# Peptides against a protein of PDB entry 2V3S: the designs that were tried, part 28

Target 1, 95 residues: chain A of PDB entry 2V3S
Amino acid sequence: PISLVLRLRNSKKELNDIRFEFTPGRDTAEGVSQELISAGLVDGRDLVIVAANLQKIVEEPQSNRSVTFKLASGVEGSDIPDDGKLIGFAQLSIS

## One batch from the design tools (peptide; aimed at target 1 L41)

Design b2_p23_7_s4 (made by RFdiffusion4, then SolubleMPNN; from b2_p23_7, 11 letters changed)
Fold by OpenDDE base, seed 4:
Structure b2_p23_7_s4 (fold): chain B 95 residues (1-95), chain A 23 residues (1-23)
Amino acid sequence: as target 1 above (95 residues)
Amino acid sequence: ATVVNYDRETGKFDPPREVAKRV
């Protein structure tokens, strides 16, 4: 399986590195993304963007070692989105 | 950053953490 890290801020705005696995051929990007949402790790509003980027990274994990993307849930937040600070952004990377 | 291992098979966290699980 592919070992991944989802870095994003929790409800307390603290950075967390969520480590999880993805098995190509058995898992789907959308399915795993839904699991992350069900586990309370990802906001439901971010299903589409997380799934899209998860798909991207697992398609070519050797080339796409890290992807940073804007969260839909962060757009309406009080803090200005910032990809460098991962405010309103999340990052997927190969462990 | 705080590292949290998420076991997709069991749905458990290591270390344990409080999360609002959603159906």
Scores: peptide ipSAE 0.677, ipTM 0.896, DockQ to the pose 0.494
OpenDDE base, seeds 1, 2, 3, 5: peptide ipSAE 0.675, 0.677, 0.675, 0.673; ipTM 0.896, 0.896, 0.896, 0.896

Design b2_p23_8 (made by RFdiffusion4)
Pose (drawn by RFdiffusion4):
Structure b2_p23_8 (pose): chain A 95 residues (1-95), chain P 23 residues (1-23)
Amino acid sequence: as target 1 above (95 residues)
Amino acid sequence: AAARMASLLTQRDTFGVALSPPS
């Protein structure tokens, strides 16, 4: 199992670290991304990008310690995207 | 997986829902 953190801003624009485990061979990037969406922790528009970056970090958790990516939900949403600030972006990392 | 789903719901109740601006 891999101990992972999804870091992103909540609806109040507060930064939060979401902690979860991923078990290779049991879990899939798509399945866990859907779990994040059904839990209301990730916007549904972000399924593809979150799944892609989850797959990236779980295939080589030794190489990829952190991946930062754009949110499809944040493309035009009142605040300009800013990867430094994690506005319109999120970050997956190994714990 | 079920335990993770429950944990994610707990974290959602603690930290709030995801930002979903209109399109």

Design b2_p23_8_s1 (made by RFdiffusion4, then SolubleMPNN; from b2_p23_8, 13 letters changed)
Fold by OpenDDE base, seed 1:
Structure b2_p23_8_s1 (fold): chain B 95 residues (1-95), chain A 23 residues (1-23)
Amino acid sequence: as target 1 above (95 residues)
Amino acid sequence: SEARREQLLAQRAKYGPAENPPV
């Protein structure tokens, strides 16, 4: 399996590394993204963008070691999105 | 995956809910 880390901010705006595995041929990007949402770790509005980037990284994990993407849930937030600070952004990386 | 679900819930307990929790 592929060991992944999802780095994103919680409700207290603290940056945390969420760890999980992905098994090609058994898991789907959308399915795992739904699990992240069901666990309360990802906003439901971010299903599409998380699934898309998860798919991207698991397609070529040796080449795509890290991907940073804009969250739909962060667009209407009080803070201005910033990919460097992961405000309104999240990051997926290979562990 | 039950194993992954358990792991994710443990991290939810540790780190708290998402900045924008699910509806």
Scores: peptide ipSAE 0.777, ipTM 0.943, DockQ to the pose 0.615
OpenDDE base, seeds 2, 3, 4, 5: peptide ipSAE 0.777, 0.776, 0.777, 0.777; ipTM 0.942, 0.942, 0.942, 0.943

Design b2_p23_8_s2 (made by RFdiffusion4, then SolubleMPNN; from b2_p23_8, 13 letters changed)
Fold by OpenDDE base, seed 1:
Parts: structure tokens; sequence; C-alpha cells
Structure b2_p23_8_s2 (fold): chain B 95 residues (1-95), chain A 23 residues (1-23)
């Protein structure tokens, strides 16, 4: 399986590394993304963007070692989105 | 799936709920 890390800020604005595995042929990007949402670790509005970027990494994990993407849930937040600080952004990477 | 679910829930307990804009 592919070991992944989702770096994401929680409700207290703390940056955390969420670890999970992805098994090609058994798992789907959307399915695993939904599991992250169901666990309360990802906002439901971010299903599409998380799934898209997860798919990008798992299709070629050796070349796509890390991807940073804008969250739909971060657009209406009080803080201005910032990819460098991962405010309104999340990062997926190979562990 | 069950194994992953349990690991995710453990991390949910550790890190707290996901961030979201005020409703």
Amino acid sequence: as target 1 above (95 residues)
Amino acid sequence: MEERRQRLLEQREKYGPAASPPV
C-alpha cells in the first residue's frame, strides 16, 4: 500500500499530519476521501478537491511526492487563504 | 477499510475536528 500524509489545519487552526494508506486496485480516491470526511478530519465540501489530488498522487507516487491544493471550505473563512501557511489549503504527500 | 477507519478515528481523537468557516 501507499503511505500518505494529509497536512491540514484543524478547527483550532493547528497544523496536523493525518496518516493513512491507499491500496491501488482496492481503494478509490473518492472512497478514501469520503472516509476522511466521515472521520471528521476533512470538511465535506472538500470531497472533490481532496479526491482529485489524492488520485493525482496515487497514480504516480514516485513523481508526485507532494501536492498542495486550495480547499473549498477555506474560501469563506475569516482568514485569507495562504498556501505557504496552509491556511485554506491542504497538502498531500507520500510518507 | 475497517483498519483505516479505526486509524482515522484515533487521529480524530488526537487532533480534533476539521476546520470549517463559521455558519
Scores: peptide ipSAE 0.760, ipTM 0.923, DockQ to the pose 0.850
OpenDDE base, seeds 2, 3, 4, 5: peptide ipSAE 0.760, 0.759, 0.760, 0.759; ipTM 0.923, 0.923, 0.924, 0.923

Design b2_p23_8_s3 (made by RFdiffusion4, then SolubleMPNN; from b2_p23_8, 10 letters changed)
Fold by OpenDDE base, seed 1:
Formats: C-alpha cells, structure tokens, sequence
Structure b2_p23_8_s3 (fold): chain B 95 residues (1-95), chain A 23 residues (1-23)
C-alpha cells in the first residue's frame, strides 16, 4: 500500500498531518476521499478536489511526491487563501 | 476499509474536526 499524509487545517485553523494508506486496485480515490469526509477530517464540499489530487498522486507515487491544491471550502472564508501556509489549501504527500 | 476508517477516527479525535464535518 501507499502511505500518504494529508496536511490540512482543522476548524481551529491548526495544521495537522492526517495519515492513511491507499492500495491501488483495491481502493478508489473517490472512495478514500469519502472516508476522509465521513471521519470528519475533510469538508464535504472538497470531495471532488481531494479525490482528483489523490488520484494524481497515487497514479505516479514515485514521481509525484507532493501535491498542493485549493479547497472549495476555503474560497468563502474570511482568510485569504495561501498555498504556502495552507490556508484554503491542502497538501497530499507520500509518507 | 474498516481499519482505515478506525485510524481516521482516531486522528479526528486527536486533531479535532474539519470546519464543516458531516452530521
């Protein structure tokens, strides 16, 4: 399995590393993204973007070591999105 | 998977929920 880290800010704006595994041929990017949402770790509005970027990193994990992407849930927030600080952005990386 | 879901819930308990978690 592929060991992944989702770096994401919680409701208190704290940055945390969420660890999970992905097994190609058994898991789907959308399915695992739904599990992240169901666990209360990802906003449901971010299903599409999380799944898309999860698919990107797992299709070539040896070359795509990290991907940073804009969250749909962050566009209407009071904070200005910032990919460097992961405000309104999240990051997936190979552990 | 059940194992992954369990680990995710453990981390939710540790770090707290997303801004808008499911009901």
Amino acid sequence: as target 1 above (95 residues)
Amino acid sequence: SAARRARLLEQRDKYGPAANPPL
Scores: peptide ipSAE 0.794, ipTM 0.949, DockQ to the pose 0.522
OpenDDE base, seeds 2, 3, 4, 5: peptide ipSAE 0.793, 0.789, 0.793, 0.793; ipTM 0.948, 0.942, 0.948, 0.949

Design b2_p23_8_s4 (made by RFdiffusion4, then SolubleMPNN; from b2_p23_8, 15 letters changed)
Fold by OpenDDE base, seed 4:
Structure b2_p23_8_s4 (fold): chain B 95 residues (1-95), chain A 23 residues (1-23)
Amino acid sequence: as target 1 above (95 residues)
Amino acid sequence: REERRERLRRQRAELGPAENPPV
């Protein structure tokens, strides 16, 4: 399986690393993304973007070691989105 | 899958009452 880390900020604006595995041929990007949502770790509004980027990283993990993407849930916050600081953005990476 | 679900729930619990992602 592919070992992944989802880095994103919580409501306290603290960065947290969520670790999970993805097994090609058994798992789907959308399915695992839904599991992240069901666990309360990802906002449901971010299903599409998380799934898309999860798919990207697992289809070629050697080339896509890290992907950063804008969260739909973070666009209307008081903080200005910033990919470098992962404000309104999340990051998937190969652990 | 069941193992992953368990791991995710445990990690959520470890974060405490604060929600992920930002609200």
Scores: peptide ipSAE 0.618, ipTM 0.877, DockQ to the pose 0.489
OpenDDE base, seeds 1, 2, 3, 5: peptide ipSAE 0.616, 0.617, 0.609, 0.614; ipTM 0.876, 0.878, 0.876, 0.875

## One batch from the design tools (peptide; aimed at target 1 R19 F20)

Design b2_p24_1 (made by RFdiffusion4)
Pose (drawn by RFdiffusion4):
Structure b2_p24_1 (pose): chain A 95 residues (1-95), chain P 24 residues (1-24)
Amino acid sequence: as target 1 above (95 residues)
Amino acid sequence: SRPFSAFSSEEAERRLAEVREARA
């Protein structure tokens, strides 16, 4: 199992670290991304980008300690995207 | 499914656990 953290801002624009485990051979990037969406933790528009970056980090957790990516939900949403601030972006990392 | 909303780090863990338990 891999101990992972999804870092992104909530609806109040507060930064949060979401902790979760991923078990290779049991879990899939798409499945876990759907879980994040059904839990209301990730916007449904972000399924593809989150799944892609989850796959990236779980295939080589030794190489990819952190991946930062754009949110499809944040492309035009009132605040300009800013990767430094994690506005319109999110980050997956190994715990 | 829940809409995206405000939450804390601990609440996010609880929400995700609930979804995983319901699906298991």

Design b2_p24_1_s1 (made by RFdiffusion4, then SolubleMPNN; from b2_p24_1, 7 letters changed)
Fold by OpenDDE base, seed 3:
Structure b2_p24_1_s1 (fold): chain B 95 residues (1-95), chain A 24 residues (1-24)
Amino acid sequence: as target 1 above (95 residues)
Amino acid sequence: MRPFQAFTSEEGEKLLAEVREARE
């Protein structure tokens, strides 16, 4: 399985590192993303973007060691999105 | 799937239960 870390800010604006495994051929990007949402770790509005980037990283884990992407849930927030600070952005990386 | 492991600066290491248990 592929060992992954999803980094994003929680409601207290602290960075959370969420570790999980992805098994190609058994898991799907959308399925795992739904599980992250069901666990309360990802906002439901971010299903599409998380699934798309999870798919990207598991397709080519050697060339895509880390991907940073804009969250839909962060667009209407009070803070200005910033990929360097992961404000309104999340990051998926290979452990 | 295996439980998620979440780490924060405030809460430290947190092992989450399985998704099916979390939404019961």
Scores: peptide ipSAE 0.210, ipTM 0.621, DockQ to the pose 0.177
OpenDDE base, seeds 1, 2, 4, 5: peptide ipSAE 0.127, 0.122, 0.206, 0.214; ipTM 0.585, 0.587, 0.615, 0.613; seed 5 fails the geometry check

Design b2_p24_1_s2 (made by RFdiffusion4, then SolubleMPNN; from b2_p24_1, 8 letters changed)
Fold by OpenDDE base, seed 2:
Structure b2_p24_1_s2 (fold): chain B 95 residues (1-95), chain A 24 residues (1-24)
Amino acid sequence: as target 1 above (95 residues)
Amino acid sequence: MLPFRAFTSEEGEKLLAEVREARE
């Protein structure tokens, strides 16, 4: 399995790491993303972008050690998006 | 299948516990 970390801010705007494993052939990017949403760990508006980037990193984990992407949920937020501070952005990386 | 999960914050750990209970 691939050990991954999803780094993003919670509802209190605290930066946290969500660690999980992804097993190619068993897990799907969309499935895992949906479970993250169902668990309240990811905003439902971010399903597409999270799934897309999860798919990207698991396809080539040796080449894609980290991917940072803009969240749809961050667009309407009061904070100015900042990829360095992961405001309105999230990061997936190989653990 | 829901993958193994771990969290580095108190909030995350609580959420993980809730997810585990829901899966059982």
Scores: peptide ipSAE 0.066, ipTM 0.555, DockQ to the pose 0.183
OpenDDE base, seeds 1, 3, 4, 5: peptide ipSAE 0.044, 0.063, 0.044, 0.049; ipTM 0.529, 0.550, 0.524, 0.549

Design b2_p24_1_s3 (made by RFdiffusion4, then SolubleMPNN; from b2_p24_1, 8 letters changed)
Fold by OpenDDE base, seed 2:
Structure b2_p24_1_s3 (fold): chain B 95 residues (1-95), chain A 24 residues (1-24)
Amino acid sequence: as target 1 above (95 residues)
Amino acid sequence: MLPFEAFTSEEGEERLAAVRAARA
């Protein structure tokens, strides 16, 4: 299995790391993304972007060690999006 | 909007694990 870390901010804007495994052939990018949403870790509006980037990192984990992407849920927020601070952005990386 | 209160890294990992276990 592929060991991954999802770094993102919670409802109090605190940065956290969520570790999980992805098993090719058993797990799907969309399936795991839906699980992240069900767990209350990812906003439902971010299903598409999370799934796309999760697919990207698991299809070539050796080349894509880290991917940072803009969240749809962060666009309407009061804070200005910032990829460096992961404000309105999240990051997936190989553990 | 997130359905649950703020989480720590540990809490988040536990929540995800629980969801995945129930779905499998």
Scores: peptide ipSAE 0.730, ipTM 0.919, DockQ to the pose 0.679
OpenDDE base, seeds 1, 3, 4, 5: peptide ipSAE 0.729, 0.729, 0.729, 0.728; ipTM 0.918, 0.918, 0.919, 0.918

Design b2_p24_1_s4 (made by RFdiffusion4, then SolubleMPNN; from b2_p24_1, 8 letters changed)
Fold by OpenDDE base, seed 2:
Structure b2_p24_1_s4 (fold): chain B 95 residues (1-95), chain A 24 residues (1-24)
Amino acid sequence: as target 1 above (95 residues)
Amino acid sequence: SLPFRAFTSEEAEELLKEVREKRE
């Protein structure tokens, strides 16, 4: 399995590192993304972008060690999006 | 934005694990 970390800010704007495994052939990017939403860890509006980037990283985990992407849910926030600070952005990386 | 509970990293990992286990 591929060991991944999803880094994103919680409702108190604190950075969380969420570790999980992805098993190709058993897991799907869409399915795992839906699980993240069901767990209350990802906003439902971010399903598409999370799934797309999860798919990207698991397709070539040796080449794609980290991907940072803009959240749809972050656009409406009061803070200006910043990929370096992960404000309105999330990051998937290989553990 | 939906009212998400502010979890620690450890709590978040456990929640995800629980959700994934229930869907098996």
Scores: peptide ipSAE 0.661, ipTM 0.886, DockQ to the pose 0.627
OpenDDE base, seeds 1, 3, 4, 5: peptide ipSAE 0.657, 0.658, 0.658, 0.658; ipTM 0.884, 0.885, 0.885, 0.885

Design b2_p24_2 (made by RFdiffusion4)
Pose (drawn by RFdiffusion4):
Structure b2_p24_2 (pose): chain A 95 residues (1-95), chain P 24 residues (1-24)
Amino acid sequence: as target 1 above (95 residues)
Amino acid sequence: SVSDFHPGDSFTVNGRTFTVEAPS
């Protein structure tokens, strides 16, 4: 199992670390991304990008300690995207 | 959409638990 953190801003624009485990051979990037969406933790528009970056970090957790990516939900949403401030972006990392 | 959630909250889906914490 891999101990992972999804870091992103909530609806109040507050930064949060979401802690979860991923078990290779049991879990899939798509499945866990759907779980994040069904839990209301990730916007449904972000399924593809989150799944892609989850797959990237879980295939080589030794190489990819952190991946930062754009949110499809944040492309035009009132605040300009800013990767430094994790506005319109999110980050997956190894715990 | 993204819900409002705070440090201390947890969410469970399909037996998996997502735990929300303040940033390190």

Design b2_p24_2_s1 (made by RFdiffusion4, then SolubleMPNN; from b2_p24_2, 9 letters changed)
Fold by OpenDDE base, seed 2:
Structure b2_p24_2_s1 (fold): chain B 95 residues (1-95), chain A 24 residues (1-24)
Amino acid sequence: as target 1 above (95 residues)
Amino acid sequence: SIAEVKAGDSFTVNGKTFVVEAPR
């Protein structure tokens, strides 16, 4: 399996790493993304972007060691998105 | 809104476990 880390901020805007495994041929990017949402770890509005980037990293994990992407849930609101601080952004990486 | 999760939390959904940790 592929060991992954999803780094993103929680509801208190605190940065956390979420560790999980992805097994190609058994798991799907959309399925795992749905599970992340079900667990309350990812905003439901971010299903599409999380799934897309999860797919990207697992299809070529050696080439895509880390991907940072803009969250739909972070576009609106008081905070200005910042990829460096992962404000309105999340990061998937191979652990 | 996402949950107020913290380091040390773990979640199992449909057999898959997600572990929350402090950033490294």
Scores: peptide ipSAE 0.759, ipTM 0.938, DockQ to the pose 0.930
OpenDDE base, seeds 1, 3, 4, 5: peptide ipSAE 0.756, 0.759, 0.757, 0.758; ipTM 0.934, 0.938, 0.936, 0.938

Design b2_p24_2_s2 (made by RFdiffusion4, then SolubleMPNN; from b2_p24_2, 11 letters changed)
Fold by OpenDDE base, seed 2:
Structure b2_p24_2_s2 (fold): chain B 95 residues (1-95), chain A 24 residues (1-24)
Amino acid sequence: as target 1 above (95 residues)
Amino acid sequence: MIKEVEAGDSFTVNGKTFEVLAPE
């Protein structure tokens, strides 16, 4: 399996790393993204963007070691998005 | 919205485990 880390801020705006595995042929990007949402770790509004970037990293894990993307949940929030601080952004990487 | 979680938390959904860690 592919060992992944999703880095994003929790509800208290603290950075956390969510560690999980992805098994090609068994898992799907959308399925795992929905599970992240079900666990309360990802905002439901971010399903599309998380799934798209998860798909990107697992389809070419040797080339796509890290991807940073803008969250839909952060676009109209009170905080100004900042990819360097991962405010309104999240990052997927191969662990 | 997302639930309040902290480093050390762990969640299992449909047999898959998601482990919350403090970033390195």
Scores: peptide ipSAE 0.752, ipTM 0.947, DockQ to the pose 0.928
OpenDDE base, seeds 1, 3, 4, 5: peptide ipSAE 0.750, 0.751, 0.749, 0.750; ipTM 0.946, 0.947, 0.946, 0.947

Design b2_p24_2_s3 (made by RFdiffusion4, then SolubleMPNN; from b2_p24_2, 10 letters changed)
Fold by OpenDDE base, seed 2:
Structure b2_p24_2_s3 (fold): chain B 95 residues (1-95), chain A 24 residues (1-24)
Amino acid sequence: as target 1 above (95 residues)
Amino acid sequence: AIAEVKAGDSRTVNGKTFTVEAPR
């Protein structure tokens, strides 16, 4: 399996690393993304973008060691999105 | 209400386990 880390801020804006595995042929990007949401780890509004980037990293994990993407849930609000600080952004990486 | 995500959490959904850690 592919060992992944999803780095993103929680509701208190604290950065956390969420570790999980992805098994090609068994798991799907959409399915795992939905599970992340069900677990309360990802905002439901971010299903599409998380799934897209999860798909990207797992289809070529050697080439895509890390992907940073803008969250739909982070677009609106008081904080200005910042990919460097992962404000309104999340990062998927191969652990 | 869903509990706040914090380091040390371990959540399992449909057999998929997600562990939450402080960034390294």
Scores: peptide ipSAE 0.790, ipTM 0.937, DockQ to the pose 0.683
OpenDDE base, seeds 1, 3, 4, 5: peptide ipSAE 0.789, 0.789, 0.789, 0.789; ipTM 0.937, 0.937, 0.937, 0.937

Design b2_p24_2_s4 (made by RFdiffusion4, then SolubleMPNN; from b2_p24_2, 9 letters changed)
Fold by OpenDDE base, seed 2:
Structure b2_p24_2_s4 (fold): chain B 95 residues (1-95), chain A 24 residues (1-24)
Amino acid sequence: as target 1 above (95 residues)
Amino acid sequence: MIAEVEAGDSFTVNGKTFTVEAPR
């Protein structure tokens, strides 16, 4: 399996790493993204963007070691999005 | 932003475990 880290901020704006595994052929980007949402770890509005980037990283994990993407849930937030600080952004990486 | 989650929390959904940690 592929060991992944989803780095993003919680409701207190604290940065956290969410570790999980992805098994190609068993897991799907869409399915795992839905599970992240079910666990309350990802905002439901971010299903599409998380799934897209999860798919990107797992289809070529040797080349795509890290991907940073803008969250839909962060666009309308009070904080100005900042990819460097992961404000309104999240990062997926291979652990 | 995600829900109020703290480092050390773990969640299991459909047999898959997600572990929350402080960034390394």
Scores: peptide ipSAE 0.735, ipTM 0.931, DockQ to the pose 0.866
OpenDDE base, seeds 1, 3, 4, 5: peptide ipSAE 0.734, 0.734, 0.734, 0.733; ipTM 0.931, 0.930, 0.931, 0.931

Design b2_p24_3 (made by RFdiffusion4)
Pose (drawn by RFdiffusion4):
Structure b2_p24_3 (pose): chain A 95 residues (1-95), chain P 24 residues (1-24)
Amino acid sequence: as target 1 above (95 residues)
Amino acid sequence: SVELAPGETINTIDMTPLRETLRS
């Protein structure tokens, strides 16, 4: 199992670390991304990008310690995207 | 690197209970 953190801003624009485990051979990037969406933790528009970056970090957790990516939900949403401030972006990392 | 505003903090959420509920 891999101990992972999804870091992104909540609806109040507060930064949060979301802690979860991923078990290779049991879990899939798509399945876990859907779980994040069904839990209301990730916007449904972000399924593809979150799944892609989850797959990247879980295939080589030794190489990819952190991945930062754009949110499809944040492309035009009142605040300009800013990766330094994790506005319109999120980050997956190894715990 | 992540940039924080003066006085800004990061909160922690445990997703385990949510995942258990969704898989039940």

Design b2_p24_3_s1 (made by RFdiffusion4, then SolubleMPNN; from b2_p24_3, 12 letters changed)
Fold by OpenDDE base, seed 2:
Formats: C-alpha cells, sequence, structure tokens
Structure b2_p24_3_s1 (fold): chain B 95 residues (1-95), chain A 24 residues (1-24)
C-alpha cells in the first residue's frame, strides 16, 4: 500500500497530519475521500478536490511526492487562502 | 509534537483505525 499523509487544518484551524494508506486496485480515491469525510477529517465540500488530488498522487506516486491543492471549503471563508500556511489549502504527500 | 512557526503545533492522526471502523 501507499502510505500517505494529508496535512490539513481542523475546525480549530490547527494543522494536522492525517496518516492513511491507499492500496491501488482495492481502494478508490473517491472512496477513501469519502471515508475521510465520514471520519470528520475532511469537509464534505472538499470531496471532489481531495479525490482528484488523491487520484493524482496515487497514479504517479514516484513523480508526485507531494501535492498541494485549494480547498472548496476555504474559498468563501473569512480567512484568505494561503498555500504556504495551508489556509484554505491541503497537502497530500507520500509518507 | 511538531512545532512550526510561532509555536504552531502539528497534530498527528492515524486514520487507519477510523477507516477500519467505517468499513466494518
Amino acid sequence: as target 1 above (95 residues)
Amino acid sequence: SLILDEGETIGEIDASPLFAALRA
């Protein structure tokens, strides 16, 4: 399996590294993303974006060691998105 | 814990047990 870390701010805007595994051929990007949402770790509004980027990294884990992407949940908030601080952004990386 | 700029700490979550529970 591919060991991944999703770096993402929680509801208190605290940065967390969420570790999980992805097994190609068994898991799907959307399925795992839905599990992250069901676990309360990802905002439901970010399903599409998380799934897309998870798919990207697991398709080419050797070339995509890390991907940072804009969250839908962060666009309309009071905080200005900032990829450097992962405000309104999340990061997936190979563990 | 991992500390970033200005004392910001990074929490660590192992989501595997949660996934297992959801898949059960």
Scores: peptide ipSAE 0.258, ipTM 0.705, DockQ to the pose 0.536
OpenDDE base, seeds 1, 3, 4, 5: peptide ipSAE 0.231, 0.237, 0.236, 0.238; ipTM 0.699, 0.702, 0.703, 0.702

Design b2_p24_3_s2 (made by RFdiffusion4, then SolubleMPNN; from b2_p24_3, 12 letters changed)
Fold by OpenDDE base, seed 1:
Structure b2_p24_3_s2 (fold): chain B 95 residues (1-95), chain A 24 residues (1-24)
Amino acid sequence: as target 1 above (95 residues)
Amino acid sequence: EIILDEGETIGTIDAAPLFAALRA
């Protein structure tokens, strides 16, 4: 399996590395993204963008070691999005 | 790479047990 880390701020704006695995041929990007949401780790509004970037990183993990992307849940937030500080952004990386 | 505020740290969460509970 591919060991991944989703770096993401929680509702208290605390940054956390969420560790999870992805098994190609068994798991799907959308399925694992839905599990992250069901576990309360990802906002449901971010299903599409998380799944898209998860698919990107697992299809070529050797060349795509890290991807940073804008969250839908961050657009209407009070804080200005900032990819460097991961405000309104998340980062997926190969562990 | 990620810019942290002074004193800010990064927590860790293991999703494996949470996924296991969902998949059971």
Scores: peptide ipSAE 0.735, ipTM 0.942, DockQ to the pose 0.911
OpenDDE base, seeds 2, 3, 4, 5: peptide ipSAE 0.716, 0.732, 0.734, 0.728; ipTM 0.938, 0.941, 0.941, 0.940

Design b2_p24_3_s3 (made by RFdiffusion4, then SolubleMPNN; from b2_p24_3, 9 letters changed)
Fold by OpenDDE base, seed 5:
Structure b2_p24_3_s3 (fold): chain B 95 residues (1-95), chain A 24 residues (1-24)
Amino acid sequence: as target 1 above (95 residues)
Amino acid sequence: SIELEPGETIGTIDASPLFAALRA
């Protein structure tokens, strides 16, 4: 299995590392993303972008050690998106 | 690495147990 960390801010703007494993051939990017949403760890509006980037990192984990991407849920917020501070952005990385 | 505000820390959440049903 691939050990992953999803780093993003919660509703209180607190930064958290969400640790989970992904097994190629058994898990799917969309399925895992849906579980994260069901658990309240990811905003439902971000299903597509999280799944797409999860798929990218698990396809080539040796080349894609870290990916940072803009969240759909962050666009409408009052805070200006900032990838360096992970405001309106999330980061997936191989642990 | 990312830019943190003064005094800001990063929490940790182990989500591995949440995927038991997914893998069943």
Scores: peptide ipSAE 0.654, ipTM 0.898, DockQ to the pose 0.723
OpenDDE base, seeds 1, 2, 3, 4: peptide ipSAE 0.653, 0.651, 0.652, 0.652; ipTM 0.898, 0.897, 0.898, 0.897

Design b2_p24_3_s4 (made by RFdiffusion4, then SolubleMPNN; from b2_p24_3, 10 letters changed)
Fold by OpenDDE base, seed 3:
Structure b2_p24_3_s4 (fold): chain B 95 residues (1-95), chain A 24 residues (1-24)
Amino acid sequence: as target 1 above (95 residues)
Amino acid sequence: SLILDEGETIGTIDASPLFEALRA
């Protein structure tokens, strides 16, 4: 399995690393993303973007060690998006 | 690299147990 970390801020704007494993052929990017949303770890508005980037990183984990992407949930927020501080952005990395 | 605010801490959540339902 591929060991992954999804780094993003919670509703209190606290930075958290969400660790999980992904097994190609058994898990799907959308399925994993849906479970993260169901658990309240990811905003439901971010299903598409999280699934897309999860798919990207698991397709070629040797080439894509880390991907940072803009969250849909961050666009309408009061804080200005900042990829360096992961405000309105999340980062998915190979652990 | 990530830029963290001074004194900012990172929490860690193990989400592995949440995916049992996805696996037949």
Scores: peptide ipSAE 0.434, ipTM 0.778, DockQ to the pose 0.726
OpenDDE base, seeds 1, 2, 4, 5: peptide ipSAE 0.430, 0.433, 0.429, 0.430; ipTM 0.773, 0.773, 0.775, 0.775

Design b2_p24_4 (made by RFdiffusion4)
Pose (drawn by RFdiffusion4):
Structure b2_p24_4 (pose): chain A 95 residues (1-95), chain P 24 residues (1-24)
Amino acid sequence: as target 1 above (95 residues)
Amino acid sequence: SAAHEARVEELKASLAESEAERES
């Protein structure tokens, strides 16, 4: 199992670290991304990008310690995207 | 499924814990 953290801003624009485990061979990137969405933790528009970056980090957790990516939900949403401030972006990392 | 439901609740608890740590 891999201990992972999804870091992104909530609806109040507050930064949060979401802690979760991923078990290779049991879990899939798409499945876990859907779980994040059903839990209301990730916007549904972000399924593809979150799944892609989850797959990246879980295939080589030794190489990819952190991945930062754009949110499809944040492309035009009142605040300009800013990867330094995790506005319109999110980050997956190994714990 | 039950496993999916359990995972959803674990993920929600993780957000509550992160919010409590931030407010501390």

